Peptides against a protein of PDB entry 5NXQ. Designs and how they scored, part 91

Target 1, 114 residues: chain A of PDB entry 5NXQ
Amino acid sequence: EIQIPVSMAAEEEYLRSKVLSELLTDTLENDGEMYGNENEVLAALNGAYDKALLRLFASACSDQNVEKALSLAHELKQDRALTAAVKISERAELPSLVKKINNIREARYEQQLK

## One batch from the design tools (peptide; made by RFdiffusion4, then SolubleMPNN)

Design b2_p21_8_s1 (from b2_p21_8, 11 letters changed)
Fold by OpenDDE base, seed 2:
Structure b2_p21_8_s1 (fold): chain B 114 residues (1-114), chain A 21 residues (1-21)
Amino acid sequence: as target 1 above (114 residues)
Amino acid sequence: SSEKKKQELLAKNEEIIEETF
């Protein structure tokens, strides 16, 4: 069996999950009809998407690439993923990144209140 | 070593990710 580096695997999964998530989201938004397990499928895809992104995020943090890490954090969809990103940043001793990610989270909270 | 610390960090990161999902 051919061994694929974890980072490459994560990138592939990210791209795949991103495309599928976007396609399903667009379908749901445009069709306006729910067909059985569509929400479940979307949730699963979004989960896989964020999970893949977090691995990329962790890699960026390990490289001390704060700008890349921050850009990836902006692409995270779920709040739980942002929370994980904060934890990763804290353990990487990147307090500036922690603050910036918390700002992202706060901004999203404010949007949800509308 | 710095490399060892990096590997430990990566392991902790994976743990964080796995517990999140």
Scores: peptide ipSAE 0.633, ipTM 0.932, DockQ to the pose 0.745
Fold by OpenDDE base, seed 3:
Structure b2_p21_8_s1 (fold): chain B 114 residues (1-114), chain A 21 residues (1-21)
Amino acid sequence: as target 1 above (114 residues)
Amino acid sequence: SSEKKKQELLAKNEEIIEETF
């Protein structure tokens, strides 16, 4: 059995989840209702997407690659995922990254208020 | 060891992720 590193496996899952999430989103935007459970499916896909992305983020943090970690954080969709990213950053003792992720989070909050 | 510390960090990260979802 071929053992794939966790980071590589996470990347594959991320890419898969990203494609599916984007495809579904585009379909809903262009075609409207599909089967009546579109929102549930989308939520599940977004969850899987962020989960996979967070594993990549965690890997980057473990490598002390702040730049890569930050780039990945920008790709996170859900606030709960950003919160998790902050926790991971804190445990990795990366205070600058913590601040930057919190800035992302705050910026999104401000956008929602508009 | 540094390796043990890294493994501990990875385990903690996975715990955070699992708690999130």
Scores: peptide ipSAE 0.634, ipTM 0.932, DockQ to the pose 0.754
Fold by OpenDDE base, seed 4:
Structure b2_p21_8_s1 (fold): chain B 114 residues (1-114), chain A 21 residues (1-21)
Amino acid sequence: as target 1 above (114 residues)
Amino acid sequence: SSEKKKQELLAKNEEIIEETF
């Protein structure tokens, strides 16, 4: 059995999940329905998307590439994923990145209140 | 060693990710 390196697998899964998530979102916006399970499918796709993205984020942190890590964090959709990104940044001893990610979270919270 | 520390960090990162999802 061929074992794919974690970084390569993460990139592939990210791209796949991103495309599928976008397609599903567009379909729901245009048609209003899919097959009756669209919400479950969307949740699964978004979860996979963020999970793959976090692995890329973790890799960037390990490389001390703060700018890349931050750009990836902006692409995360779910708050739980941002929380995970903060934890990863803390363990990588990147306090500036921690602050910036927390700012992203706070901004999203404020948007929800409007 | 630096490599050992990196491996430990990678393992911790994976643990965080798996706990999240």
Scores: peptide ipSAE 0.633, ipTM 0.932, DockQ to the pose 0.749
Fold by OpenDDE base, seed 1:
Structure b2_p21_8_s1 (fold): chain B 114 residues (1-114), chain A 21 residues (1-21)
Amino acid sequence: as target 1 above (114 residues)
Amino acid sequence: SSEKKKQELLAKNEEIIEETF
């Protein structure tokens, strides 16, 4: 059976999820469509988006590409995904990346407080 | 080996991702 490389599959899923998430968000902001199930759909899409993105992040970490990994981390939406990114970074023995991701988390926490 | 270590890391990463979602 033909198997798609993990990195390629992750990239495809990420792009698909990203586009759908953005389109849905824009639609809701503009027309308020999908009332009643919009939150459920958004949650599912955001979950898929972050999951796919994390796989790309993990791949970057495995390549010790810290700059690429950090760029990907900035695109993560959910705090739980950032937490996962920290764990992945720790296991990859990339302490500088750990610090930078934690800074992202702290910045988002402060933004929520304001 | 380095390759073995990399594969182990990838497996651990997938575990982290799956437990997150």
Scores: peptide ipSAE 0.634, ipTM 0.932, DockQ to the pose 0.750

Design b2_p21_8_s2 (from b2_p21_8, 8 letters changed)
Fold by OpenDDE base, seed 3:
Structure b2_p21_8_s2 (fold): chain B 114 residues (1-114), chain A 21 residues (1-21)
Amino acid sequence: as target 1 above (114 residues)
Amino acid sequence: MEEEKRRKLLEEMEEIIEETF
């Protein structure tokens, strides 16, 4: 059995989840309902997407690559994933990244209030 | 960072991820 390196597997899963999420979203916006379970499928895809992205984020944090980590954090969709990114940044002892991710969270909350 | 320290750190990060989802 060919073991794909964890980083490559995470990238593949991220890309797959991203593409599928985008395709599903586009289909729902343009073509309407598919099978009556679109919201469940979308939630599952978004979960898989953020989960895969967080693994890439964790890798960037372990490399102390704050710029890469921050760029990845901006791609996170769910607030729970941003919360996880903060926790990961704290474990990596990257306080500047913690602050920047919290700023992303605050900005998203402010946008939801408009 | 020592390889073992990095491994442990990544394991802790994976636990955070698994707890989130």
Scores: peptide ipSAE 0.659, ipTM 0.940, DockQ to the pose 0.772
Fold by OpenDDE base, seed 4:
Structure b2_p21_8_s2 (fold): chain B 114 residues (1-114), chain A 21 residues (1-21)
Amino acid sequence: as target 1 above (114 residues)
Amino acid sequence: MEEEKRRKLLEEMEEIIEETF
C-alpha cells in the first residue's frame, strides 16, 4: 500500500475542494437555487475545503512557518475551522499565531454585525 | 528526537482536525 505523504494528499484534496466550492458558489449566485440539495452539497464542499486547508496549516505550523500558516488561516471559511486552527497553533507553541487567528475571528464577527 | 517530536505533533493536529469535522 503506497502511503501518499500527508502534505501531498492535503494539497490535492484542497485543490479539488476549492475548485468544486468555487463552481458551486458561482452557480448559486448566477443561476439561483439548484433544484434539490444545494445547501447540503455546499456544506459538504466547504467542510472538505476547510479540512484540507487545515492539514496544510498543520504542516506549516510543524515547520514553524508562521507566515505561511497565517496566510492559510485567512483562507479558512468556517468559524469552526478557525477554532481548530487556534488549537493547532497552541499545540505547536506558536502564541503569536494564536493571537493573529483570534484577531481574524473577531474581525469576521464585527463584519457580521454591520 | 526532533523528527519523532514532529511526527507526534502532526498526529495530535490530525486528531484536532478529525474532531472538528
Scores: peptide ipSAE 0.655, ipTM 0.936, DockQ to the pose 0.773
Fold by OpenDDE base, seed 1:
Structure b2_p21_8_s2 (fold): chain B 114 residues (1-114), chain A 21 residues (1-21)
Amino acid sequence: as target 1 above (114 residues)
Amino acid sequence: MEEEKRRKLLEEMEEIIEETF
């Protein structure tokens, strides 16, 4: 068995989770509820998606690649994942990235406030 | 960055990820 590097494995899992989440979301929007558990499935998929993406984010932070890390942070869906990204950025001693991720989080919060 | 320092950093980041989910 070929041992896949952690970063490559994370990318594959991210892509798989992304595609499946998008397909199920589109189905719900167009065809409605099919199984009665779609929201739970989507939540689980979004969790797996953000988890995989955070591993890519962590790798970028460890390489001090702020631009790549920020691009990945924009793709995060859940607020808890953005909070984790802030903590990771702090550990990597990237204060500029911390500020930028907090701006993303604030912008999303304001969009939820009508 | 020293390879050992990078490895330790990634380990700490993985702990943050596992605590989040």
Scores: peptide ipSAE 0.656, ipTM 0.940, DockQ to the pose 0.811
Fold by OpenDDE base, seed 5:
Structure b2_p21_8_s2 (fold): chain B 114 residues (1-114), chain A 21 residues (1-21)
Amino acid sequence: as target 1 above (114 residues)
Amino acid sequence: MEEEKRRKLLEEMEEIIEETF
């Protein structure tokens, strides 16, 4: 049985979920017709995307690769995922990363208020 | 020892992820 390394599996899932999320988002934005559960599907895809990305983020944190971790955190879509990234960074004892992720959250909040 | 620490850390991180979604 060919076992895919966990890191490669996470990357594959991230890429797949990213593509599907983007395609569905584009479809919803362009076609404007709600066929019922499209928003639920989109939410599920975004969840899967952030979940996969957080696993990559966790791996980067475990390697103490702050730069890579931060780059991944910028790609997170949902605020709950950023909150998880903060918690993960705390567990990894990366206080500088905690601060930077909180700055991302604050910046997004400020953008939503405009 | 480092591998075990890393494993435990990743397990804790996975728990955070699973609790989030």
Scores: peptide ipSAE 0.659, ipTM 0.937, DockQ to the pose 0.782

Design b2_p21_8_s3 (from b2_p21_8, 9 letters changed)
Fold by OpenDDE base, seed 1:
Structure b2_p21_8_s3 (fold): chain B 114 residues (1-114), chain A 21 residues (1-21)
Amino acid sequence: as target 1 above (114 residues)
Amino acid sequence: SSAEKKEKLLEEMEKIIEETF
């Protein structure tokens, strides 16, 4: 059976989820369409988006490509996804990346307080 | 082997992802 490489599959899913999430957000802001179920759809899309990103992130970590991994981490939307990224970084034995991701989380917390 | 170790690592990372969502 032909299997698609993990990195390629993750990239495809990431791009798809990213585009759909952005389009949906823009549509809601403009027309207020999908009222009543918009939050559910957005949550699902955001989840899929971050999940796909994390797989790319994991791949980058496995390659010890810290800069690529960090760039991907900045694109994560949900705090739970950042937490997962920290765990993945720890498993990959990349303490510098752990620190940088935690800094991202802290920065977002501070932004929410302002 | 190095390849096996990398694969195992990725599997562990996938587990973390699945636990998150």
Scores: peptide ipSAE 0.670, ipTM 0.944, DockQ to the pose 0.778
Fold by OpenDDE base, seed 3:
Structure b2_p21_8_s3 (fold): chain B 114 residues (1-114), chain A 21 residues (1-21)
Amino acid sequence: as target 1 above (114 residues)
Amino acid sequence: SSAEKKEKLLEEMEKIIEETF
């Protein structure tokens, strides 16, 4: 049996989920409706997307690659995923990354208030 | 070992991810 590293598996899943999420989003923008469960499908895809990203993020943190981790954090879509990223950063003992991710989170909150 | 420590760390991070979703 071929063993695939978690990071590689996560990367594959990330790419797949990213493509599907973007495709579905574009379809909804152009056609408006699909099958009546569009929001549920989008939520599932976004969840899978962020979950995969977080695994990549965790890998970067374990490598103490703050710049890569931060770049990945910017790609996260859901607030809950950013929260998880903070927790992961704390576990990795990367306080500078914690601060930067919290800044991302705060900035998104401010945008929602407008 | 260093490898074991890294693996343990990743396992802890995976738990955080699984709890999130």
Scores: peptide ipSAE 0.670, ipTM 0.944, DockQ to the pose 0.778
Fold by OpenDDE base, seed 5:
Formats: sequence, structure tokens, C-alpha cells
Structure b2_p21_8_s3 (fold): chain B 114 residues (1-114), chain A 21 residues (1-21)
Amino acid sequence: as target 1 above (114 residues)
Amino acid sequence: SSAEKKEKLLEEMEKIIEETF
């Protein structure tokens, strides 16, 4: 059996998690509250989404593709994921990317204050 | 080698990801 390349696996997981997260979000917004563990399910889906996205981000960093990495960072949902992206960027020795990701975090903080 | 360095780098990045979630 042929093993699926890591990059392809990451892309598949990202797309799957993205679709499921969006579908659940739409359902909750349109059909109202699900009595039960909807918040836990949503958190798990968002976690899986960001986790998969970070693997793509790490791959881009390893390729020294700063533009692609930055684009992926913008798609991250959770602040903890952005923090991880900063750490990954530091490990990849990409200080310019570190600054840009921190700018994303700051912008989101400002948006939350409004 | 360059490939080995890249692999090591990705492994370190994976550890960061796993520690985050």
C-alpha cells in the first residue's frame, strides 16, 4: 500500500476539519442551540482545524515560503494557534514572519475590544 | 544533509503543535 505524503494528509485533514467546522457553525446559527455538548464539539472541530492548518504552516516555513506561511496564519482561528505559529516561525528562524504574526494577534485583540 | 535538517526541523515544529493541543 502506498503511503499518503505528509503534506497531502495535512491538506486533507485541514479541508475536512474546515468543512465540518463550517457546517456545524452554520447549523448552530440557523437551527439554534443544540441541547448537550455543542460547545465541546465546536471546540474540538476548531482545534482539529487549527492543528491541521499549523502543520501546513510548518511545512511552508520549512520551505522558507514566508508568503504562504503568512497566508496560512491568517486562516488560524484560535489565539493559542497563533502563539504556536510564532514559536514555529522562531524555530524556522524567520523573524520577519514572527513580527507579522504578532501583528495579526494584535489586530485581533483590537477587534475584540471594539 | 539538507533533507535531514529539514526533517529535524519539522519534527520540532510538530512537537510545538502537539504541546499546543
Scores: peptide ipSAE 0.671, ipTM 0.944, DockQ to the pose 0.784
Fold by OpenDDE base, seed 4:
Structure b2_p21_8_s3 (fold): chain B 114 residues (1-114), chain A 21 residues (1-21)
Amino acid sequence: as target 1 above (114 residues)
Amino acid sequence: SSAEKKEKLLEEMEKIIEETF
């Protein structure tokens, strides 16, 4: 059995999940429904997307590449994924990144209140 | 070694990810 490096697997899964998430989103915006299960499908795809993205984020943190890590964090969709990014940043001992990600979370909270 | 420490760090980060989803 071929063992695929974690970084390569993460990139592949991210690209796949990104494409599928975008296609589903476009379909819902145009057609309005997908056989009554569109919300469940979208949640699953968004979860896979964020999960794959977080693996790329973790890799960037391990390389101490704060700028790359931050750019990836901006692409995260779910609040729980941002929370995970904070935890990962703390483990990597990158306090500046922790602050910047928390700023992203706070900005999104404010948008929800409007 | 430095490589071993980095690998251990990535494993811990993976646990955080798996616990999130």
Scores: peptide ipSAE 0.669, ipTM 0.943, DockQ to the pose 0.822

Design b2_p21_8_s4 (from b2_p21_8, 7 letters changed)
Fold by OpenDDE base, seed 3:
Structure b2_p21_8_s4 (fold): chain B 114 residues (1-114), chain A 21 residues (1-21)
Amino acid sequence: as target 1 above (114 residues)
Amino acid sequence: MKEEEEEKLLEESEKIIEETF
């Protein structure tokens, strides 16, 4: 069995999850609710999406590529995923990235309150 | 980072991810 590099596997899963999330969103917008399970399907897809992104994020941190890591963090959908990104940044000893991700979290909280 | 440090970071990151989801 050919072992796919972790980064390539993460990229593939990210792209797959992204495409499926977009297709589901388009379906909901055009055809309406999907038998009452759409929220569960979206949650599962968003989870897989953020998990894949976080693996790419960790890879960027290992490369000390702060700009790439920050770009990936902006693509994260769930707050729990941003929290995970902060934890990863702390392990990577990237305090500037920690601050920037916390700023993203704070900005999203403020938007939810408006 | 050293190769060993990079590997450790990836391992710890995977643990964080699995604990989060």
Scores: peptide ipSAE 0.681, ipTM 0.941, DockQ to the pose 0.774
Fold by OpenDDE base, seed 2:
Structure b2_p21_8_s4 (fold): chain B 114 residues (1-114), chain A 21 residues (1-21)
Amino acid sequence: as target 1 above (114 residues)
Amino acid sequence: MKEEEEEKLLEESEKIIEETF
C-alpha cells in the first residue's frame, strides 16, 4: 500500500475542506434559511479546515519558513487554531512568529468588539 | 540532529492539534 506523504495528505485535506467550507458558507449566506444542522456542518468543516492548515503550519515551522508559516496563520479561521499555532511556534523556538501570530489574534479580537 | 528535531516538532504539533480539536 503506497503511503501518501503526510504533507501531501495535509494539503489535499486542506483543499477539500477549504472548498467545502467556502461552498457551504456561500450557500448559507445566499439562501438565508437555516435548517438547523448547517451550523454544525460548517463548524465541522471549519474544524477540519483549520486542523489541516495547522499541519501545514507545523511543516512550515519545521522548515524554518517563517514567512510561509505566517501566511498560513492568516488563513486560520478559529481563535483556538491561532492559539494552537502560537503553541506550535513556541515549540519551534520561533519567537518572532509567536509575536506576529499574537498580533493577528489581537487584531481579530478588536474587530469582534466592533 | 536536525531531522530528529524536526520529527519531534511534528509529533508535538500533532499532539497540540489533537488537543485543540
Scores: peptide ipSAE 0.681, ipTM 0.939, DockQ to the pose 0.801
Fold by OpenDDE base, seed 1:
Structure b2_p21_8_s4 (fold): chain B 114 residues (1-114), chain A 21 residues (1-21)
Amino acid sequence: as target 1 above (114 residues)
Amino acid sequence: MKEEEEEKLLEESEKIIEETF
């Protein structure tokens, strides 16, 4: 069995989850309810999407590629995923990245309050 | 980072991810 590098596997899963999530979202916006379980499916897809991104994020942190890591963090959808990214950044001893991710979280909180 | 340190970070990150979801 051919062993796929972790980063490549994460990229594949990210792309798959991203496409499916976007397609489902677009369908809901334009055509309404499909099967009555759209929110459940979307939640599952969003979870898989963020998990894949976090694996890429961890890889970027291991490479000390702060710019790439930050770009990936901006693509995270769920607050819990941003929290995970902060924890990973702390383990990677990247305090500048920690601060920048916390700024993303704060900005999203402010948007929810409006 | 040393290769060993990078591997450790990836392992710890996987634990964080699995605990989050």
Scores: peptide ipSAE 0.681, ipTM 0.941, DockQ to the pose 0.783
Fold by OpenDDE base, seed 4:
Structure b2_p21_8_s4 (fold): chain B 114 residues (1-114), chain A 21 residues (1-21)
Amino acid sequence: as target 1 above (114 residues)
Amino acid sequence: MKEEEEEKLLEESEKIIEETF
């Protein structure tokens, strides 16, 4: 069995999930075709995408690379993933990062109200 | 962080991730 480093595996999964999510989105927007399961597939892809990003995020936090961690947090799609990022930041004892991620969450809430 | 603290953070993070998804 080929052992892949955790960070490299996370990067690969992130890229794979991102590409597939984009392809599905483009197909739905351009073709308008619905096969009945696109929403479920998209949700699964988004989940895998955010999950992979959070592993990269944790790695960035462990390296004390706050800029990289924040950049990754901006790429998270789901609110539950941002919540996870806050928890990870708290464990990493990075209060400035916690505040910045909460600002992202608040901004998204305000956009949903418009 | 110290190497041991980094490893602990990664382990705790994995737990948070698995609980989230």
Scores: peptide ipSAE 0.680, ipTM 0.941, DockQ to the pose 0.767

## One batch from the design tools (peptide; made by RFdiffusion4, then SolubleMPNN)

Design b2_p22_3_s1 (from b2_p22_3, 9 letters changed)
Fold by OpenDDE base, seed 5:
Structure b2_p22_3_s1 (fold): chain B 114 residues (1-114), chain A 22 residues (1-22)
Amino acid sequence: as target 1 above (114 residues)
Amino acid sequence: EEEKKRKEFLEESQEIIDETFA
């Protein structure tokens, strides 16, 4: 049995979840119809999406690739995912990355207050 | 040893991820 590297598996899941999320978004925008379960489906997809991204993020951190890690963090959608990214960064002993991710969180908080 | 540490880090990270979305 061929073992798939964690990063490759994460990439596959990320791409899958990204495509599905985009398809759902396009459907909602094009059809204009709202169904009762759409928000739940979107939430589930977003969860899977962020989960996959975080695995890629962890991989980047393990490689000490701060720039790649930060780029991935910007793609995270949920605040809880950003919090997880901070925790992972702390354990990776990347304080500069921690600060930058916290800046992302703060910026999003400010946007929500508007 | 470095490879081992990397593996442990990834495992710990996975735990953080799992806890986040539990």
Scores: peptide ipSAE 0.701, ipTM 0.958, DockQ to the pose 0.774
Fold by OpenDDE base, seed 2:
Structure b2_p22_3_s1 (fold): chain B 114 residues (1-114), chain A 22 residues (1-22)
Amino acid sequence: as target 1 above (114 residues)
Amino acid sequence: EEEKKRKEFLEESQEIIDETFA
């Protein structure tokens, strides 16, 4: 069988999860229709989305591509995913990236308070 | 040696990811 690189597999899963997550979100926002399981489905999709992104993030860190890693971090939706990104950055010994991701997290907290 | 370090880093990163979404 054909061996697919981890990065490519992660990218494919990211794109799939992104499309599905956006579709469901748009449906809820535009149609106003809520089914019993839609919130659970959305949460699951968001989880898969962030999980895939973090794999790409780790790959970028391994390549010492701080700019790409930071761009990916901005795409993360969940706070727990940002926390994971910080942990990964610390292990990659990228303190500047750690600071920048923490700034993203703090900014989101401030937005929630407004 | 560099390849080994990268592999170990990715493995550790995967563990962090798995723990996050467990």
Scores: peptide ipSAE 0.703, ipTM 0.958, DockQ to the pose 0.775
Fold by OpenDDE base, seed 1:
Structure b2_p22_3_s1 (fold): chain B 114 residues (1-114), chain A 22 residues (1-22)
Amino acid sequence: as target 1 above (114 residues)
Amino acid sequence: EEEKKRKEFLEESQEIIDETFA
């Protein structure tokens, strides 16, 4: 079988998880509760989604493509994923990207307080 | 050499990701 590059595999996983997450969210908003574990299912989907994004993020960092990396960081849903992105950026020696991602985190914290 | 460093970076990044979602 043909081996798929890591970046391409991550892209496929991202698209799959994104579609499923959006479908679940829309169903909950329009039809109400589905089962007794909607939050758990959503969390699992969000986890897979962010994991896939972070792989793409790491690839962008390795290419020194700061703009692409930043755009991907904006798509991350969980705070722990943003923290991971900061760590990856630090290893990539991209301090400007580190600052911008931290700004995203701070902005989300402020929104949660309001 | 550059390709080797890139590979190592991606491996380290994967470890960070795995630890985050463990």
Scores: peptide ipSAE 0.703, ipTM 0.958, DockQ to the pose 0.781
Fold by OpenDDE base, seed 4:
Structure b2_p22_3_s1 (fold): chain B 114 residues (1-114), chain A 22 residues (1-22)
Amino acid sequence: as target 1 above (114 residues)
Amino acid sequence: EEEKKRKEFLEESQEIIDETFA
């Protein structure tokens, strides 16, 4: 059985989930012809997307690449994923990154209130 | 030792991720 590095596997999953999520989103927005479990499928794809991103995020943190980690955090879609990123950053002892990710969360909350 | 710490960090991170999407 072939062993694949975690970072490479994460990147592959990210790219795959990103493409599929975008395709499905575009279909719903442009055609509006999908009925059934479309929302469930979107949620699942978004979950896979964020999960893959978080693996990359953890890798970036382990490399002490704060800028890359922050860039990845901005790409996260779900609040629960941002929360996970904060937890990972705390364990990586990167307080500046923690603060910046929390700022992302706060900004999204404010946007929802508008 | 540093490599060991990195491994442990990645394992802990994976646990956080798994718990988030369980």
Scores: peptide ipSAE 0.701, ipTM 0.958, DockQ to the pose 0.768

Design b2_p22_3_s2 (from b2_p22_3, 10 letters changed)
Fold by OpenDDE base, seed 5:
Structure b2_p22_3_s2 (fold): chain B 114 residues (1-114), chain A 22 residues (1-22)
Amino acid sequence: as target 1 above (114 residues)
Amino acid sequence: MEKKKKEEFLKESEEIIEETFS
């Protein structure tokens, strides 16, 4: 069996997770009430979504494509994912990207306080 | 990034990702 490149695998998972997360979110918003484990499923899907993005992020970092990496970081939903992105950026020796991602985190914290 | 370094970097990145969502 041929191993699928990391970027291709990540893109597939990203698209799948994104679609499913959006569908579930729309359903919850339309129905108004949660009757089962919808929030848990959504959390799991969001996790998969961020994981896929981080793999794409790592790929972008390996290409030294800071602009693409930053764009992907903005799409991350969870703070823990942003933290992971910082760690990955540090290992890629991209200090400018580290600073920008930390700025994203700070901005989101401020938004949560409002 | 050179090929060997890239491979090592991606492996390390995957470890970070798995640790984050473990």
Scores: peptide ipSAE 0.706, ipTM 0.962, DockQ to the pose 0.743
Fold by OpenDDE base, seed 1:
Structure b2_p22_3_s2 (fold): chain B 114 residues (1-114), chain A 22 residues (1-22)
Amino acid sequence: as target 1 above (114 residues)
Amino acid sequence: MEKKKKEEFLKESEEIIEETFS
């Protein structure tokens, strides 16, 4: 069996999870209830999606590619994933990225208050 | 980032990710 680099494997998982998440979302918006477990399925898909993104994010940080890392952070869906991104950025000693990700979190908090 | 340091960083990052979604 061939070995796939972590970043490439993460990209494949990201694409797969993204497609499935989008299909599920579209179905719920257009057709309503599917199987009665839509929220559980969506949560699982979102988890896999964010995990894949975070692995790509870590790779970008290791390359000190702040702009790529930030772009990936914007695609994260869950707050816990953003928190993880902050931790990873701190370990990478990228304080500017830490601040920018915290700004994303704060913006989302403000949206929830409205 | 130096190769060895990069590998260690990615390993630590994976640990953070696993803890986040445990």
Scores: peptide ipSAE 0.709, ipTM 0.962, DockQ to the pose 0.756
Fold by OpenDDE base, seed 3:
Structure b2_p22_3_s2 (fold): chain B 114 residues (1-114), chain A 22 residues (1-22)
Amino acid sequence: as target 1 above (114 residues)
Amino acid sequence: MEKKKKEEFLKESEEIIEETFS
């Protein structure tokens, strides 16, 4: 049985979730219609989005591609996803990447304080 | 990394991801 590589599967899920989240966001912004479950749907989509990115991130780490991993980390939306990226980076023994991701987290915290 | 180490790393990463969004 043919197994889909993790990176390919993650890419597909990432693209799917990204498109759906963007479509939902655009629809809500343009039409302004809220039915009560849009936030739940968006949260689920964002979760799927970050999960897919993290799988791509892990793949990049396995390749020791710090630059690609960092670029992917910047695309993560949720703080919990960044935390996961830090953990994954630690397992990959990439301390430089750990520091850079923590810098991303700190920067986002500072932005929230403004 | 080597094949075996890579496989284990990806498994551990998946566990981290699943725990994060559980």
Scores: peptide ipSAE 0.705, ipTM 0.962, DockQ to the pose 0.794
Fold by OpenDDE base, seed 4:
Structure b2_p22_3_s2 (fold): chain B 114 residues (1-114), chain A 22 residues (1-22)
Amino acid sequence: as target 1 above (114 residues)
Amino acid sequence: MEKKKKEEFLKESEEIIEETFS
């Protein structure tokens, strides 16, 4: 059985999930058509997207590449994914990154309140 | 990170990710 390195697999999955998520989002925004399962499909795609990003994020943390890790964190869509990123950063002993990711979360909370 | 610690870290990270989207 052919095995692909984890980092390569994560990158491929990220790109695929990103494209599909964007396509579905554009369709919903442009056509406004709902047939019953679009929201479920979108949620699944967003989940896969964030999941792939987090694997890349963990890899960046393991390399002590804080800049890359932070960049990836900004691309995360769901709050639960940001929470996961915080946990991963803590285990990587990167307190500065933890603070910056929490700032991202706080900013998003404030945006939801206005 | 050293090789062994890196492997353990990535394993733990994967567990966090799986729990997040379970």
Scores: peptide ipSAE 0.705, ipTM 0.962, DockQ to the pose 0.740

